# Ledger of designs, part 47: peptides against a protein of PDB entry 1MQS

Target 1, 223 residues: chain A of PDB entry 1MQS
Amino acid sequence: ILKMLFLNKDLNNNDNITTITDDIFNQQEIIWKVLILDIKSTATISSVLRVNDLLKAGITVHSLIKQDRSPLPDVPAIYFVSPTKENIDIIVNDLKSDKYSEFYINFTSSLPRNLLEDLAQQVSITGKSDKIKQVYDQYLDFIVTEPELFSLEISNAYLTLNDPKTTEEEITGLCANIADGLFNTVLTINSIPIIRAAKGGPAEIIAEKLGTKLRDFVINTNS

## One batch from the design tools (peptide; made by RFdiffusion4, then SolubleMPNN)

Design b2_p14_4_s1 (from b2_p14_4, 7 letters changed)
Fold by OpenDDE base, seed 4:
Structure b2_p14_4_s1 (fold): chain B 223 residues (1-223), chain A 14 residues (1-14)
Amino acid sequence: as target 1 above (223 residues)
Amino acid sequence: VIEFNNSTKKLTLP
């Protein structure tokens, strides 16, 4: 998250948020920028950062993507939003309107190829592709409840997994979704964890799926 | 709730 707020510059990840923000604040000129969020990412940001942290990161204004926002044509914008068609359309509209000087787009989770292509196509049509400085999928599809605790915020996951009426297919599908969320989380942490899961339940299925995804990722990245 | 221990790099699934 901090990396995103500093336009994805390399940060020393071993330091506390406060230390990082203080060091950057003291060593570098603050680039003032707007932070555009959605409901989900707002919760994520709020769970990790304080208002003062945002300020120290150079965030002068933060707003919801669906809200009417005043143009700030001389100010760069950081989008941190869900990878949806709706959000893409809004971003493109903001681009068309020259709402900001530069656009740093960060999606909360993996951006599907079709949506990436859609974004690219729409941006191309505007003739303002030069204003799009970054497009990242941050893999932050989780809510941090505590420093070492987080939730994927999947609705009714517990109920669905524990309902005896739930079909195996539904369980498998949900486990896949959970594994995807965890995968994204792991990528955000930038460390492959040792996965502990209870045997004989959905947790084991999730762990297996996650393990496979991680292994595949490691193989593909080292390849 | 999912727990991640940064020290041990352990992810515990409920």
Scores: peptide ipSAE 0.063, ipTM 0.692, DockQ to the pose 0.042; fails the geometry check
Fold by OpenDDE base, seed 1:
Structure b2_p14_4_s1 (fold): chain B 223 residues (1-223), chain A 14 residues (1-14)
Amino acid sequence: as target 1 above (223 residues)
Amino acid sequence: VIEFNNSTKKLTLP
């Protein structure tokens, strides 16, 4: 949660909340941002953080996603909400209306593929994908640090893929999941990338799967 | 770490 509040920067997990917030507050300029919650995530946040902790994390205001919120076009927003069609539609609407300067989206649980595809499609249509800086769920972490750099945090996947004890079926399944995630990322960027992957490993499998998905998509959208 | 360069439209898989 703290990582989310600090825009998914690397934090030392060995420190308590107070130490982390104090250290960041003292060492770095506070980036003020809006926190958008739903009823479920409000309960989660309230269980682990106090109001003062939110302030120290740079949260200037927090609101419910379904509330009528005033536009703050110069302020970045963190969404921490349930992965539902309704919430996705609201986020996209907020994006369309330029409600905030940047969008850091964190889903409280795994986002189903169909919903991720829906999000990607809607964002693509808006032409404002550059404002979406991050999309996170339980399995997918997307960080857009700079307009030109996109990072996927798949640390556990890398370890699993390189573990000799991992079965071929597990590798294939994981590669498929990664390819699905990348496919959705490509859709949000609204650009077909040149894929580079090392040969003879999981990266090649992922690249092939991704390539197939992209080709199928292009064929289906142009027909 | 998977890297995407928007300028070059290059996606690099580890």
Scores: peptide ipSAE 0.055, ipTM 0.670, DockQ to the pose 0.069; fails the geometry check
Fold by OpenDDE base, seed 3:
Structure b2_p14_4_s1 (fold): chain B 223 residues (1-223), chain A 14 residues (1-14)
Amino acid sequence: as target 1 above (223 residues)
Amino acid sequence: VIEFNNSTKKLTLP
């Protein structure tokens, strides 16, 4: 998250949030930016950062993407939002209206190819592609509730997995979603976990899916 | 032309 707020520059991951923000604040000229969030990313940011942390990162104003926002044509903007068609359309509209000077777009999870193509097409039509400085797929589809504890914020997960009326397809789909969330968490921590799961239930399915994703990722990054 | 950096999951639009 801090890396994103500093325009995805390399940061020392071994330092705590306060040390990182203090060092940057004291040593470098702060670029003041606007942070645009959605409901999901707001929860993510709020679980990890304080208002003072945002300020030290150069965030002067933060707003919801669906909120009516005043134009700040001389101020760069960081978007941190879900990869949805709706959010893409809003970003493009903001681009068309010259709402900000520069656009740093970060999605909370992987952007599907069809949406990437849609974004590219719409931006091309505007003739203002130069204002989009970067687009990142972040892997921050989780909320930190406590130290060493996090939540994927999947509604009714326990009920769905334990309801006898739930179909195998629904269970498999939910397990895949959980595995995706865990995968994103692992990538964010940048440490390979030991996976332990109970046998004969949804936990095993999730563990297998997660293991496969991790193996595939390691293979693809080393090739 | 879309450039993609796999290591950083960065997309660059022309």
Scores: peptide ipSAE 0.007, ipTM 0.383, DockQ to the pose 0.173
Fold by OpenDDE base, seed 5:
Structure b2_p14_4_s1 (fold): chain B 223 residues (1-223), chain A 14 residues (1-14)
Amino acid sequence: as target 1 above (223 residues)
Amino acid sequence: VIEFNNSTKKLTLP
């Protein structure tokens, strides 16, 4: 998160957010930026950072992507939003309107190829591709509640998984979504865990899906 | 809520 707020520059490996922000603030001139969030990413940021932390990171204003925002054509913007068609369209519209000076786009999870192509096509049509400085997948689909605990904030997951009326297809789909969230969390932590799950239920399905994703990732990164 | 034990690298699903 802090890396994103500093335009994905290499930060000194200090473990404490306050120490990192203080060190950067003291060593370099702060670049003031706007932070654009959605509901999901707002929850994520709020669980880890305080308002003062954002300020120390050079975030002068933070707003929701769907809210009306005042143009700041001389200020760079950091987007940290879900990889959706709606958000892409809004970003492109903001680009067209020259709402900000530079655009640093960070998606909370992996952007599907079709959406990436859509983004690229729309940006190309605007003729303002030079304003798009970065596009990253941050893999932050979780909220930190306390040390070693986190939530994916999937609505009614427990109810859906335990409702006898829920179809196998629905269960499988939900388990896939949970596994995706966990995968992103693991990538963010940068450590491959030993997965423990109860057998014979949705937890096993999730564990299997997650295990497959992690194995595939390891194979691809080592190749 | 999902638990990740950093010392043991254990991810426990609820």
Scores: peptide ipSAE 0.060, ipTM 0.679, DockQ to the pose 0.040

Design b2_p14_4_s2 (from b2_p14_4, 9 letters changed)
Fold by OpenDDE base, seed 4:
Structure b2_p14_4_s2 (fold): chain B 223 residues (1-223), chain A 14 residues (1-14)
Amino acid sequence: as target 1 above (223 residues)
Amino acid sequence: VINFNESTKKLVLP
């Protein structure tokens, strides 16, 4: 949640909310933004953050997505809402009306592919796709560069995995991170993939880890 | 920047 409020910048997750907000407040220029919620996300935010925390995160105004909201064309907006057709339509309408300067969209749960496609289609019609800066969901930790290609944007992954000086622990750790990213991708796509990996290398390790995660997920969901 | 691929009608997420 804090990461979202800071436009998904990397934050040290080991720190308390207060420490994080104080550190950021003191070290960085606050970007003032609007937070748009729905009923569910309001409950989530309220359970974790205080009003003062929101303020420290640069949230000057928070509103429900279904409420009439005043245009703030020079202010970026963070959406933290359920992945529904209704919410997507509202976001697109807000985009069309230039309600905000930038749109940071965070869905509270996985965004189905059909809704992602719908969002994309509607945004394309507006010609204002440049205003959408981020789209995240609970599992989205990847960048789609092309319809059939995506990247987890893990820095130096190839170098680390292929450097003879890299320790087994480092490799294992990186493979775990990659597997996590892939897992999140799979959940976002809402399709169980056939995993193919080269044998005898990091790809196999990743495939095994991913397979385990998927199996565990299926078991827990059917449980 | 999120780009929209018009040919595929898919968002390209940064």
Scores: peptide ipSAE 0.012, ipTM 0.436, DockQ to the pose 0.051; fails the geometry check
Fold by OpenDDE base, seed 2:
Structure b2_p14_4_s2 (fold): chain B 223 residues (1-223), chain A 14 residues (1-14)
Amino acid sequence: as target 1 above (223 residues)
Amino acid sequence: VINFNESTKKLVLP
């Protein structure tokens, strides 16, 4: 939940909620956001977070998705709602009306393929797909900021991979984590990618690991 | 993250 409120960036999950929010507040500028909920997600949020936690996470306003909401065209919105046709239609309508500057969509449970396709189709028709920055459910661990571009949002991954002080074991471990994230992404798009990576570095390691995972998956699914 | 593929007009499930 906290990860979602911070636009699905990596957080140190070993710390308590208060420590995480305080550390983030002190280390970086707070991005103020609107949080859009439904009845179910409201109960979930209320069980885990306090009002003060939301404020520290940069949530300036929270509302129910079915409520009449004032437009805030310069403010990014986080949706945390059930994966239903109704909610998707509302989100798309909000997009059409330029209700918010950016849309970070988090579904409370698994988004069925048919609903994902419906969302994609409707968003495509609006011509405003660039405003959809993220779509998540409980199985998604990637960020889409631009068409055909995504990020795993692994903290300091580039620095770690390029630091000469980093051990081979650390690199291997990080590469495995990246490959796992990429694999999950590939499964979500339901297509086998052509893997392209630079040779002689971590990218090659990642590519090899990903390739192995994909091959294993294909073998297992065809068996 | 669901990516929208503009060329195919399909949401690409991450």
Scores: peptide ipSAE 0.010, ipTM 0.411, DockQ to the pose 0.091; fails the geometry check
Fold by OpenDDE base, seed 3:
Structure b2_p14_4_s2 (fold): chain B 223 residues (1-223), chain A 14 residues (1-14)
Amino acid sequence: as target 1 above (223 residues)
Amino acid sequence: VINFNESTKKLVLP
């Protein structure tokens, strides 16, 4: 089941890191956050960003996920870690212990369905699903809060989108089906969402299709 | 280039 929730616009990839960080720093309200990394993501971040860049982005503390970290219950946390069972268990444990105020989870690569289901199950058991605000990977953007979680009942959507043998036509068709499902959901909820999607993958295709459908609908209903 | 979206707290990989 491909759970896609589109929230906000991606930043322009053509912008210089310095310009982006300066813009954030000049904002009237900087939200200070903790950044949780693993060994792999640390290397990635270090290759692109400087400590000053992180500071300008509101990151005051960064730590390894496997390190013993002090509780900061009033501080939101961004996780940027590999999609592994171990990391998921640690995140859930951090959730149970009220380690941070809010959890924004970004996986460095595709999150397998089994791990997504495991995460969802464990979070559900804690009763603290409201503290998990976002979960992202290369292909999926979604909010893990139970009240906002739904299934489109599309069988093997994740497998189809991630199988290298899948044709472009098949991917496009599936993305269209997903967009249709999301569109119907939006109509049912009677609220127009802000659509956000990861760039360069099926999520972007779905976002574009959904956006078009929503625009067409609004134009046709107001006319 | 890794970007930060302050409003959404999302990390965007290049």
Scores: peptide ipSAE 0.017, ipTM 0.471, DockQ to the pose 0.049; fails the geometry check
Fold by OpenDDE base, seed 5:
Structure b2_p14_4_s2 (fold): chain B 223 residues (1-223), chain A 14 residues (1-14)
Amino acid sequence: as target 1 above (223 residues)
Amino acid sequence: VINFNESTKKLVLP
């Protein structure tokens, strides 16, 4: 949650919430943001963070996604909402209306492929995809900026990874393919990325595989 | 075009 509030920057995980917020507040200029929630995510945030914690994280305003919200076209927005068609439609409408300067979308649970495709299609039609800076769920972590956004074009990857009928062998194979694709992308860009992945799922497996490939490559090229 | 954000260490999908 704290990572989300700081636009998924690296935070020292070993510190208490108060220590993390204090350190960031003291070391970096605070970026003021709007936090958009739904009923479920409000309960989640309220269980972990206090109002003062939100302020220290640079949250100036927090509102429900279904509530009427005033436009803040110069302020970035963080969405932390359920992956529903209704919420996607609202986000797209907010994008169309230039309600905020930048959109950081965090879904509270896994985003089904059909909804991801719907989001992508609607955003593409608006011509404002550059304002979508990040899209995250519990398993997916990607930044949607056209100049820096890429697809591996792996068919049904999300469905395969989330289908309870999928075997471990199939998951492992798919994760390897994804890691290979990412590795090739890194080589093309000629930059070593910082890898972040959700814990306890396919994303972690992919991250580990990718990390190993990158380390092996560096060792082989220096040798 | 797949872009990698160096600051966040995340892949950016177009």
Scores: peptide ipSAE 0.000, ipTM 0.405, DockQ to the pose 0.108; fails the geometry check

Design b2_p14_4_s3 (from b2_p14_4, 9 letters changed)
Fold by OpenDDE base, seed 1:
Structure b2_p14_4_s3 (fold): chain B 223 residues (1-223), chain A 14 residues (1-14)
Amino acid sequence: as target 1 above (223 residues)
Amino acid sequence: VITFNESTKKLVLP
């Protein structure tokens, strides 16, 4: 939840909520934003965070998705809502009306492919796809910005993998993490991909690791 | 992703 509130940036999960919020607050790195919830997600947020925690996370206003909300066209918005057709339609309507400056969409459960495609289609028609910065659900290790493009949100991955000073151990570890993220992506898509990677580099290592994971999974699910 | 905080022995929501 905290990661979501900080636009899915990498946070140290070992710290408690208060420490994380205090550190960010003290560093003046707060991005002020709106939080849009539904009834279910309201209960979830309320169980974990206090109002003061939300404020420290930069949440200035929180509202229900079905409520009549005032436009804040210069303020980014975080949606944390159920993956339903109704909520998607509301989000798209908010996009059309320029309700907020940026849209960070986090679904409370797995987002079905059909709904993702519906969202993408509707957004494409608006011509305002650039305002949707993230589409995420709570079971994914990646953020979708386009139907065919996603990010694992691993900081400095490119730099680390291409720095000649990086150790083999560091590369191997990072490749393993990337492979895990890709594996989770494949499971979400519910299809076995054809893996293509450049030869002679980290991509090949990742591809091999991913291939092994997929093979093991298929074998284990069929036994 | 739900994580387990080893220090507090609590589950942490994303």
Scores: peptide ipSAE 0.007, ipTM 0.453, DockQ to the pose 0.030; fails the geometry check
Fold by OpenDDE base, seed 5:
Structure b2_p14_4_s3 (fold): chain B 223 residues (1-223), chain A 14 residues (1-14)
Amino acid sequence: as target 1 above (223 residues)
Amino acid sequence: VITFNESTKKLVLP
């Protein structure tokens, strides 16, 4: 949650929420943001964070997605909402109306492929895709406007990883293929990356495999 | 991986 509030920047996870917020508040210029929630995510946030914590995280305004919200065209917005057709439509409408300067979308659970396709299609039609900076769910994270963003062009990777019928062997195999692709990319760029991945899913498996490959490579080249 | 095509300003699905 804190990571989300700081636009998914790496935070030192070992610190208490208060320590993290205080350190960030003291060291960096606070980017003021709007937080948009639904009923479910409100309950989640309220269970972990206090209003003062939100303020320290740079959240100046928080509101429900279904509520009438005033436009803040110069302020970035963080959405933390359920992956529903209704919420997607609202986000797209907010995008169309230039309600905020930037859109950081975080879904509270896995985004089904059909909804992802719907979101992508609608955003594409608006011509304002550049305002969507990030889309995250429990298994999928990407920065839309990152100049160094690339694709491995693996067909149906998301479907395969999220289909309950997919076997563990198939998942492991796919993760290995992805890790190989990433490794090759790193070698091409000739730089050692910082690897970041969501915990508890395929991304973590991929990150571990990639890390191992990189370590092995460094050892072999120095030897 | 969803990518952003800078030339078309569109989200590209894998």
Scores: peptide ipSAE 0.007, ipTM 0.421, DockQ to the pose 0.053
Fold by OpenDDE base, seed 4:
Structure b2_p14_4_s3 (fold): chain B 223 residues (1-223), chain A 14 residues (1-14)
Amino acid sequence: as target 1 above (223 residues)
Amino acid sequence: VITFNESTKKLVLP
């Protein structure tokens, strides 16, 4: 939860919430943001965080996703909501209306592929995919920093892929996860990329997996 | 505890 509020930066797991919030508050300029919740996530947040914790995290206002919310076009928004069609539609509508400057989307549970595709499709139609900076769930984790650079924020990916002690199964698993992340990113930015990868290594494996996913997607959307 | 990562602009949930 704290990671989400801090835009999913790596936090030292050994630190108390108060210590983490204080450290961040002291080390970085507070970025004020809006927190959008649903009923379920409100209960979750309320069980873990105090109002003062939200404030220290830079949350200037929090609202329910279904509530009428005033536009804050210069303020980034964090969504922490259930992965439902309804919530996706609302997020897309908020995007269309330029309700916020940036969108950081965190789903409370796994986002089904069909809903991810729906989100991607709707976002692509808006032409405002650049405003979606992050999408997270239990399986998805990617950050779009700029139009030309993004990160999946997979810890130790380089080490795992280059460690001679890593098993083929571990490499294959990690490559699959990376490919999934890339696929989701591609869908979010509403573009079909030209995939370039070095031959003979994990990059090629990832490229092949990604290519397959994209082909499958195109086939399914055109049928 | 939910934290907001300002660099990544994400909420971190405990």
Scores: peptide ipSAE 0.016, ipTM 0.514, DockQ to the pose 0.040; fails the geometry check
Fold by OpenDDE base, seed 2:
Structure b2_p14_4_s3 (fold): chain B 223 residues (1-223), chain A 14 residues (1-14)
Amino acid sequence: as target 1 above (223 residues)
Amino acid sequence: VITFNESTKKLVLP
């Protein structure tokens, strides 16, 4: 939840909520955001965070998704809502109306593929896909910058993989992390992909690792 | 077909 409120940046989870919020508040400029909730997510947030925590996380306003909300076209919005057709339609309508400057969408549970595709289709029609900065659900270790594009946001991954100074162990480790992220992505969309990767490089290693994970998963789920 | 872009480290859906 805190990660979400900080636009899914990596946080040090070893500290308590208060320490994390205080440290972030002191170390960087707070980006003020609007938080859009539904009834279920409101209960979740209320159980974990205090009002002061929200403020320290840069939440200036929070509202229910079904409520009439005033436009804040210069303010980024975080959605933390159930993955439903209704909520997706509302988000898209908010996008169409330029209600906020940026949209960070976090679903409270797994987003099924059909709804992801619906979101993608509707957003594409608006011509405003660039305003969708992130799409997450509970199981995602990746960012969707567009409904059909996922990023793991691993720092300097390309540089590390292409640096001749990088050791094989480091490459292997990084590839494993990437494969884990991709695996989680696949599970979220509830579909087994056809994997395509360039041969003779890190992409192949990642593909092999991912393939193994998927095979193991299928075997385990069918056993 | 889901493809992986190695340069961007992004997964692209069809």
Scores: peptide ipSAE 0.005, ipTM 0.446, DockQ to the pose 0.065

